# Designs tried in a protein design run: peptides against a protein of PDB entry 6PSE. Part 81

Target 1, 78 residues: chain A of PDB entry 6PSE
Amino acid sequence: PSEEEEYARLVMEAQPEWLRAEVKRLSHELAETTREKIQAAEYGLAVLEEKHQLKLQFEELEVDYEAIRSEMEQLKEA

## One batch from the design tools (peptide; made by RFdiffusion4, then SolubleMPNN)

Design b2_p19_6_s4 (from b2_p19_6, 9 letters changed)
Fold by OpenDDE base, seed 2:
Structure b2_p19_6_s4 (fold): chain B 78 residues (1-78), chain C 78 residues (1-78), chain A 19 residues (1-19)
Amino acid sequence: as target 1 above (78 residues)
Amino acid sequence: as target 1 above (78 residues)
Amino acid sequence: MDEEIRRFFQEILEREAAR
């Protein structure tokens, strides 16, 4: 039998005391996992914003670079 | 009483059939929340990698820009 | 891709805020 089937059997045969303990365990794990999920999402959004700002700075520098490059090319050809 | 205290009381007074159903519900929610947490972490890492590559490109362009800027400044002063 | 990722994160936060 799969681990899932074995767990299902355990739950079906368990006494109320075990079931209450399992509810407590699962509730705790769910709360922690939920907190971690939220933190991951918040952090991910922050990194996306940082990447976006960096991209804007990069594009601005590209424009400035091409302007100077073009001016330099003109001076060298004169 | 707080919602947490009321829930705790409910679990203590619940019949085995309700407890088994609650274990099933919590197990399902935990599985889904875990999947989302993992996906969020994977996305976050991908964005971090992209930001890192962009930063390297930006720094390379800054070096090239300063080189041309300096050369241009020298030509204008001559 | 970034928009998809952004929406994914936003949906997580919105669902949790609604609980």
Scores: peptide ipSAE 0.638, ipTM 0.875, DockQ to the pose 0.979
Fold by OpenDDE base, seed 1:
Structure b2_p19_6_s4 (fold): chain B 78 residues (1-78), chain C 78 residues (1-78), chain A 19 residues (1-19)
Amino acid sequence: as target 1 above (78 residues)
Amino acid sequence: as target 1 above (78 residues)
Amino acid sequence: MDEEIRRFFQEILEREAAR
């Protein structure tokens, strides 16, 4: 039997005391996992923003670079 | 009483059938939340890698820019 | 890709805020 089937059997055969303990365990794990999920989402959005800001800086530098490159090329051709 | 205290009382007074249903509900929510947490972590890592590659490109452009800027400055001072 | 990822994160936070 799979672990899932074994667990299902355990739940079906369990006494109320075990079931209450399992509810408590699962509630705790759910709360922790939920907090971790939220934190991951918040950090992910922060990194996306940092990447966006870096891209803007990169594009600004590209503009400045092309301006100087063009000026230099004009001087060399004159 | 707080929601937590009320829930605790509900669990203590619940019949086995309710407890089994609650275990099933919590297990399902935990599985879904865990999947989302993992996906969030994977996306976060992907964005971090993209940010890193962009930073490398930015630094390379900075080097090229400073080289041209310096050459231009030398020409103007001569 | 960034927009899809952004939406994914935003939806997580929105669902949690609604709870």
Scores: peptide ipSAE 0.637, ipTM 0.874, DockQ to the pose 0.972
Fold by OpenDDE base, seed 3:
Structure b2_p19_6_s4 (fold): chain B 78 residues (1-78), chain C 78 residues (1-78), chain A 19 residues (1-19)
Amino acid sequence: as target 1 above (78 residues)
Amino acid sequence: as target 1 above (78 residues)
Amino acid sequence: MDEEIRRFFQEILEREAAR
């Protein structure tokens, strides 16, 4: 039998004490996993913001670069 | 009583049928939350990689910009 | 791409805040 089938059988045959313990275990794991999920989302948003700021800086530098490039080209042609 | 205390009481007083249903519910929520956590991590890594590539491009442009700026300064001083 | 990812993260946080 698969692990899932074996687990299902355990749940079906379990005494109330085991079931209560399993509820507690699952609740704890759910809480921890939820916390980790939240942290991942918060971190992801922070990285997105950093990338956005970097993109803005990059675009500003591109403008400045093209301005100087154009000016230099004019100077060289004169 | 707090919601947590009320829930704890429910678990303690629950019949096996309710407990089995609760195990199933929590297992499902845990599976879904785990999937979302994994997806969040994958997205976060993707954004980090994109930010890294953008940073490299930015640094390359900075080098090019400084080169042209320096050359232009020399031309203007001549 | 970024907007989709942003929404995904925001939805996670919003759902948890509503719990």
Scores: peptide ipSAE 0.638, ipTM 0.875, DockQ to the pose 0.980
Fold by OpenDDE base, seed 5:
Structure b2_p19_6_s4 (fold): chain B 78 residues (1-78), chain C 78 residues (1-78), chain A 19 residues (1-19)
Amino acid sequence: as target 1 above (78 residues)
Amino acid sequence: as target 1 above (78 residues)
Amino acid sequence: MDEEIRRFFQEILEREAAR
């Protein structure tokens, strides 16, 4: 039997005291996992924004670079 | 009483059938939440790596830009 | 770019805020 089937069997045959403890355990794990999920999402959005801002800065620098490059090229050709 | 206290009371007085159902519910929610958390982490890591690569490219361009800027400045001063 | 990822994160936060 799979682990899932074995666990299901355990739950089905468990006493109320074990079941209450399991509810408590699962509730705790769910709360923690939920917190971590939210934190990951918030962090991810922040990184996306940072990357976006960096991209804008990069593109601006590219424009400036090309301007100077062009001027330099013109001077050398003169 | 807080919602937490009320829930605790409910669990304490619940019948085995309800408890088994609650274990099942919580297990399901935990599994789903865990999947989402993992996915969020994976996405976040991917974005971080992309941002890092972009940063390296940006820094390389800055070096190139400063080189040309310096050369241009020298030419103008001569 | 990254719209899919952004949406994923936003949906997580929105669902939690609605709970």
Scores: peptide ipSAE 0.637, ipTM 0.874, DockQ to the pose 0.913

Design b2_p19_7_s1 (from b2_p19_7, 5 letters changed)
Fold by OpenDDE base, seed 1:
Structure b2_p19_7_s1 (fold): chain B 78 residues (1-78), chain C 78 residues (1-78), chain A 19 residues (1-19)
Amino acid sequence: as target 1 above (78 residues)
Amino acid sequence: as target 1 above (78 residues)
Amino acid sequence: SLVELFREYLEAKRELEAF
């Protein structure tokens, strides 16, 4: 049997004292995991914003670079 | 009483059938929240790697831009 | 670091998928 099947059997055969302890354990783990999920989402959003700002700076530099490159190319062709 | 205190009382006074259902509910929510946490982390990591590659490209362009700018400035001063 | 945190989450995913 899978670990899930064994766990399911344990839950079905468990006494109220074990079940109460398990509810407490799962509630704690859920609270911690929820906090970690929110933290991961916040960090991801921050990195995404930084990437976006960097992209804008890159695009601005590309425009400036092409302007100078074009001017230099024109001078070389003259 | 707080919602937490009311919930704690409910758990203490609950029948085994309710407790088993609550374990199942919490297990499901924990699994979903864990998956969402991992998904957020994977996305954040992907964005971070993309940001890093973009930073490298930006730095390369800055070097090329400064080279052309310097050459152009030297020509203007001659 | 943020990179280390994300790696830890990826490791947790691998463990979860092993069940």
Scores: peptide ipSAE 0.170, ipTM 0.813, DockQ to the pose 0.076
Fold by OpenDDE base, seed 3:
Structure b2_p19_7_s1 (fold): chain B 78 residues (1-78), chain C 78 residues (1-78), chain A 19 residues (1-19)
Amino acid sequence: as target 1 above (78 residues)
Amino acid sequence: as target 1 above (78 residues)
Amino acid sequence: SLVELFREYLEAKRELEAF
């Protein structure tokens, strides 16, 4: 039997005291996991915003670079 | 009384059938939240790697740009 | 680090998928 099946059997045969303790445990783990999920999402968002700003800077620099490169090329060909 | 206090009272007074259902509910939510946390982490990692590659490209372009800019400035001052 | 944390989460995912 899988661990899930064994756990299901345990829950079905468990006494109220164990069940209350399990509810408490699961509630705590859910709260912690939820907090961690939110934190991970916030970090991801921050990095995404940083990446976006960097992309804008890169595109601006690329435009300036191509302008100078083109001018330099024209001067060298003259 | 807070919602948490009311919930705690409910758990203490609940019958085994309700408790088993609550364990099942919480287990399901925990599993889903865990998957979502992992998904958020995977997304964040992907964005972070993309940002890193972009940063490397930006730094390379910046070096090339400064080289051309300096050369152009020297030519204009001559 | 954030990268290390993300790697740990990925490992946890692989373990869950093995069940």
Scores: peptide ipSAE 0.162, ipTM 0.810, DockQ to the pose 0.077
Fold by OpenDDE base, seed 4:
Structure b2_p19_7_s1 (fold): chain B 78 residues (1-78), chain C 78 residues (1-78), chain A 19 residues (1-19)
Amino acid sequence: as target 1 above (78 residues)
Amino acid sequence: as target 1 above (78 residues)
Amino acid sequence: SLVELFREYLEAKRELEAF
């Protein structure tokens, strides 16, 4: 049987005391995992914002670079 | 009492059938939240890698820009 | 975990960007 099937059997045959402890354990793990999920999302958003700012700077530099490149090309052809 | 205290009381007074259902519910929510956490982390890593690649491109462009700027400045002073 | 790996990578990158 799969680990999932074995766990299901364990839950089905368990005493109330074990079940209460398991509810407590799962509630704790769920709370922790939820916090970690939110934290990961917040980090992702922060990095996304940093990337966006960098993208803006990069695009500004590209414009400036193309301006100088164009001026240089015009002068070389003159 | 807090919602947490009320929930704790509910668990303490619950019948085995309710407890088994609660274990099943929490296990399902934990599995879903875990998948969501992993997805959030994978997204963050992807964005971080994209930012890193953009940073490298930006730095390369800065070098190229300064090279052209320097050449232009030298030619203007000649 | 993947979350921890992401945090570590973020910290390492921020340190590199600070130079």
Scores: peptide ipSAE 0.179, ipTM 0.806, DockQ to the pose 0.031; fails the geometry check
Fold by OpenDDE base, seed 5:
Structure b2_p19_7_s1 (fold): chain B 78 residues (1-78), chain C 78 residues (1-78), chain A 19 residues (1-19)
Amino acid sequence: as target 1 above (78 residues)
Amino acid sequence: as target 1 above (78 residues)
Amino acid sequence: SLVELFREYLEAKRELEAF
C-alpha cells in the first residue's frame, strides 16, 4: 500500500485524541508553509523589481554607449 | 474570543467524524500550499538567475563604455 | 503572470494578518 493509503487507514482507525493532535499539527504546518510561500513570493517580486531597474539602467547605458561609439567611429572614418 | 480560540473549542468538542474530515481538509490545503511555495521558490530562482545574467551584461557594457569614454576624453584633451 | 501570482500571495498575506 502507498504511504497515502496507510495514512488514510491510520486516520480512519484513530481515536479522537490522536485526531485532535493531528489537526493541531497540520494547522501549524499549514501556517508555517503559508508564511514561507508568502515570503518566497515577496522575494521573487523584489528581485523582479530589481531586475526591471537594472534593465532600465542597461538600456540607458546602451544609448550613451551608442552615442559615443558613433562619434568615435565618425572621427576614425574622417 | 479570538477566532483561534473559537476554532480550538470547536476541535475540542468535535466528534471523530468531523475531526477526520478536518484532517483531510488540512492535509489537502497543506499539499496545495506546499506546491505553491515550491513554485514560488522556483520562479524566484529563475528571476534571480536572469537578473544575474543581466548584471553581467551590464558590467561588460560598462567596461566597453569606459574604454571608449576614456579614449574620447584623451582625444579631446590633446 | 509571475507578477500576478506574487501579488495574489501578497494578498493572501494581508488576509492572514487580518486575523
Scores: peptide ipSAE 0.183, ipTM 0.815, DockQ to the pose 0.076

Design b2_p19_7_s2 (from b2_p19_7, 6 letters changed)
Fold by OpenDDE base, seed 5:
Structure b2_p19_7_s2 (fold): chain B 78 residues (1-78), chain C 78 residues (1-78), chain A 19 residues (1-19)
Amino acid sequence: as target 1 above (78 residues)
Amino acid sequence: as target 1 above (78 residues)
Amino acid sequence: SLVELFREYLEAKRELEEF
């Protein structure tokens, strides 16, 4: 039997006291996992913003680079 | 009473059938939340890698820019 | 989208903070 089937059997045969304890355990784990999920999401958004800012800086540098490159080429041709 | 206290009372007074259903519900929510957490984490790591690659490209461009800038300054001073 | 998913997570955070 799969782990899921075995767990299901345990739940079906369990006494109320065990079931209450399991509800408490699962509630706690769910709360923790939810906080971790939110934290991961916030981190992802922060990194996205950082990447976006870096992209803007990169694009500005590209513009400046092309300006100097063009000026340099003109000077070499003269 | 807080929502947590009210929920705790419900769990204490609940019949085994309700408790089994609650275990099932919480197990399902935990599984889903766990999957979502992992997905968020994986995405965050992917974005981090993208940012890193962009940073490398930016640094290469900075080197090239400084080289041209320096050459241009030398030409202007001569 | 992933952005939308992240917004949903942030909403869930606010809900949890009310408890």
Scores: peptide ipSAE 0.190, ipTM 0.817, DockQ to the pose 0.079
Fold by OpenDDE base, seed 4:
Structure b2_p19_7_s2 (fold): chain B 78 residues (1-78), chain C 78 residues (1-78), chain A 19 residues (1-19)
Amino acid sequence: as target 1 above (78 residues)
Amino acid sequence: as target 1 above (78 residues)
Amino acid sequence: SLVELFREYLEAKRELEEF
C-alpha cells in the first residue's frame, strides 16, 4: 500500500484526539505554505519587473550602439 | 472572537466524522497549495536566471559600446 | 498566466492584511 493509502487508513481508525491534533497540524502547515506561496509569488513578480526594466535599458543601449556604429561606418566610408 | 478562535472552538466540539472530513479537506488544500508554491518558486528561479543572462548581455554590450565610443572619439580628434 | 496569478496572490495578501 502507498503511503497515501496507509495515511487514509490511519485517519479512518484514529481517535478524536488524534484527529483534532491532525487538523491543527494541517491548518498550521497550510497557513505556512500559503504564506510561502505568496512570498514566492511576490518575489517572482519583483524579479520579473527588474528583468523588464533591464530589458528596456538593454534595448536603449542597443539603439545607441547601432547609432554610433552607423555613424562610424559612414565616417570610414567617406 | 476572531475567526481563528471560532474555528478552534468548532474543531473542539466536532464529531469524528466532521474531523475526518476536515483532515481530508485540509490535506487536499495543503497539497494543492504546495504544488502552487513549488510552481511559483520554479518560475521565480527561471526569471532570475533570465535576468542574470540579460545582465551579462547588457554588460557585454556596454563594453562594446565604450570601445566604439572611444575609437570614434580618437578618430575625431585626429 | 503565471504573472496574473502572482497579481492575484498579491491582491489576496493585501485583502488579508486589511482585516
Scores: peptide ipSAE 0.187, ipTM 0.814, DockQ to the pose 0.054
Fold by OpenDDE base, seed 2:
Structure b2_p19_7_s2 (fold): chain B 78 residues (1-78), chain C 78 residues (1-78), chain A 19 residues (1-19)
Amino acid sequence: as target 1 above (78 residues)
Amino acid sequence: as target 1 above (78 residues)
Amino acid sequence: SLVELFREYLEAKRELEEF
């Protein structure tokens, strides 16, 4: 049988003391995994914000670049 | 706080049928939360890669900008 | 969106911190 089927059988045949321990274990792991999920999401959001700020800086530089390029072209043609 | 204590009492007084159902519930939620955590991490990594590519583009533009700025300054001083 | 998903996770964090 698969590990999942074996686990299911274990749960069905387990004594209350084992079941209570398993509830405690799973509750603890769920809490930890939830915190880790939130942490990963917070990190992703922070990087996204940094990317956004970088994009704004890039666009500002593009504007400045085009201004100087245009001015230089005018000087060369004069 | 008090909710955690109440839940603990519930687990201690619960019948095997409830405990088995709770194990199933927690197992399911743990699996889902784990998947979501991994997904959040993957998204964060993808954003990091996008940010990195943007940074490279920004640095390339900075080089081009400084080249034109320098050329412009030379033309004005000549 | 990804941003919305991240905000939902942050909301879940606040709920978790109440315990």
Scores: peptide ipSAE 0.190, ipTM 0.816, DockQ to the pose 0.077
Fold by OpenDDE base, seed 1:
Structure b2_p19_7_s2 (fold): chain B 78 residues (1-78), chain C 78 residues (1-78), chain A 19 residues (1-19)
Amino acid sequence: as target 1 above (78 residues)
Amino acid sequence: as target 1 above (78 residues)
Amino acid sequence: SLVELFREYLEAKRELEEF
């Protein structure tokens, strides 16, 4: 049987004391995993904001660059 | 009592059938939350990589910009 | 709020996946 099937049998045959302990364990793990998920989401949002700011700076520089490039090109054509 | 205290009492007084159902529920939620956590982490890493690539592009553009700016300045001084 | 955070996260993720 798969590990899942074995676990399922364990749960079915378990005494109430074990079941209560398992509920406690799972609840704790769920809480921790949930916190970690939120932290990961927050991190992603922070990086996204940084990327957004960098993108804005990049676009500004592109505009300035194209302006100078165009002027230079005109001078070379004259 | 807090919701946590009420839940704790529920678990202590619950019948085995309820406990088994709760184990199943929590196991399912834990699995889903774990997948979501991993997805959030992967997203964060992807955004980080995008930011890094953007930073490299920005730095390259800065170099090019300064080169053209310097050349333009020299031409204007002549 | 947490709900808003998750919505923003999901939206950002969607945008990332579109590129």
Scores: peptide ipSAE 0.170, ipTM 0.811, DockQ to the pose 0.043

Design b2_p19_7_s3 (from b2_p19_7, 8 letters changed)
Fold by OpenDDE base, seed 4:
Structure b2_p19_7_s3 (fold): chain B 78 residues (1-78), chain C 78 residues (1-78), chain A 19 residues (1-19)
Amino acid sequence: as target 1 above (78 residues)
Amino acid sequence: as target 1 above (78 residues)
Amino acid sequence: SLVEHFAEYFEAKRALEEA
C-alpha cells in the first residue's frame, strides 16, 4: 500500500485524542505553509519589480549606446 | 472569544466522525497550499534567473558603451 | 534545486521575522 493509503487507514482506526492532535498539527502546518506561500508571492513580486527597474535602465543605456554608435558611424563615413 | 478559540473548542467537543472529516479536509488544503507555495517559489526563481540574465546583458552593454565613449573621447582630444 | 533554494530563503526570512 502507498503511504497515503497507510495514512488513511491510520486515521480511520485512530482514537479521538490522536485525531484532535492531528487536527492541531495539520492546522499549524497549514498556517505556516500559507504564510510561506504569501512570502513566496511577495518575494516574486519584489524581484519582478527589481527586474522591471533594471529593464528600464537597460533600455535607457541602449538608447544612449545607439546614439553614440550612430554618431561614430556618421563620423567614419564623413 | 477569538475565532481561533472557538475553533479549538469545537475540535475538543467534536465526535470522531467529524474529526476524521476535518483531518481529511485539512490534509487536502495543506496539499493544495503546498503545491501553490511550490509554484510561487518556482515562479520567483524563474523571475530571479531572468533578472540575472538581464543584469549580465546590462553589464556587457555597459562595457561596450564605455569602450565607445572612451574611443569618442580620444578622437575628440586628437 | 531552485525550489529548494527558495524554500530555504522563505525559512530564513520566517526565522528572522519570528526573532
Scores: peptide ipSAE 0.135, ipTM 0.806, DockQ to the pose 0.044; fails the geometry check
Fold by OpenDDE base, seed 3:
Structure b2_p19_7_s3 (fold): chain B 78 residues (1-78), chain C 78 residues (1-78), chain A 19 residues (1-19)
Amino acid sequence: as target 1 above (78 residues)
Amino acid sequence: as target 1 above (78 residues)
Amino acid sequence: SLVEHFAEYFEAKRALEEA
């Protein structure tokens, strides 16, 4: 039997005291995991926003660079 | 009473059938939330790596830009 | 693992932001 099947059997045969303890355990783990998920999502969003701002800065610099590069090239070729 | 206190009372007074159903519900939600947490972490890491690569590109462009800008400034001031 | 690597970056970033 798989671990899942064994666990299912345990739950089916368990006494109320064990079941209450298991509900408490699972509730705690769910709360922690939910908090961690939210934190990971918030961090990911923050990094995404930072990346976007950096991209805008990069694009602005690229425009300025190409302008100067073009002018410099014209001067060298004259 | 808070919702948490009401829930705690419900668990304490619940019959085995309800408790088994609650264990099943919580197990399912925990599995889903865990998967979502992992996905959020993977996404966040990917975005972070992309941001890092963009930063390196930006720094390289900045060096090149300053070199040309400096040369251009020297020519204009001569 | 990927999750472990992310966790390291996450904690480091958080520490910097809280400083």
Scores: peptide ipSAE 0.125, ipTM 0.802, DockQ to the pose 0.036
Fold by OpenDDE base, seed 1:
Structure b2_p19_7_s3 (fold): chain B 78 residues (1-78), chain C 78 residues (1-78), chain A 19 residues (1-19)
Amino acid sequence: as target 1 above (78 residues)
Amino acid sequence: as target 1 above (78 residues)
Amino acid sequence: SLVEHFAEYFEAKRALEEA
């Protein structure tokens, strides 16, 4: 049987004391995992914002670069 | 009493049938939350990689820009 | 991997909060 099937059987055969302990354990793990999920999401958001600012700077530099490149090319062709 | 205190009392007074159902509920929520945490981490990683590539492109463009700027300035001073 | 790095960071932070 799979681990899930064995676990399910254990839950079905368990006494109330074990079940209460398992509820406590799962509640704690859920709270921790939820906090970690939120932290991961917040970090991802921060990186996205940094990436966005970098993209804007890059696009601005591209405009400036093309302006100078064009000016230089025009001087060479004159 | 707080929600946590009320919940704790409910768990202590609950019958095995309710406890088994609660274990099932919490297990399901934990599995879902864990998946979401992993997805958030993977997304964050992808954004970081994109940001890194963008930074490299930006730095390369800065070098090219400064080279042309310097060349142009030298031509003006000659 | 970066995913592993994030996991390690979260675990370390949790450990500090529980101490």
Scores: peptide ipSAE 0.129, ipTM 0.804, DockQ to the pose 0.043
Fold by OpenDDE base, seed 5:
Structure b2_p19_7_s3 (fold): chain B 78 residues (1-78), chain C 78 residues (1-78), chain A 19 residues (1-19)
Amino acid sequence: as target 1 above (78 residues)
Amino acid sequence: as target 1 above (78 residues)
Amino acid sequence: SLVEHFAEYFEAKRALEEA
């Protein structure tokens, strides 16, 4: 039987004391995993904001670069 | 009493059938939350990689820009 | 907040997957 099937059988045959302990364990793990999920989301948002700022800087530089490139090209053609 | 205290009391006084159902519920939520955490991590990693690529492109453009700027400045001084 | 928005997104997605 799979671990999942064995676990299911354990839950079905378990005494109330074990079940209460399992509820406590699962509640704790759920809380921790939820916090970790939130932290991951916060990190992702921070990186996203940094990327956005970098994108804006890149676009500004691109405009400046094209301006100089165009001016240089015009001067060389004249 | 807080919701947490009420929940704790419920768990303490609950029959095995309710406890088994609660274990099942919590297991399901934990599995889902774990998947979401992984997805959040994958998203964060993807954004980080995109930011890294953008940073490299920015640095390359910066080098090119400085080269043209310097050449332009030299031509104007001559 | 944007963090809350992401949390809500995950919850909504979960709910849809359960349906």
Scores: peptide ipSAE 0.136, ipTM 0.810, DockQ to the pose 0.056

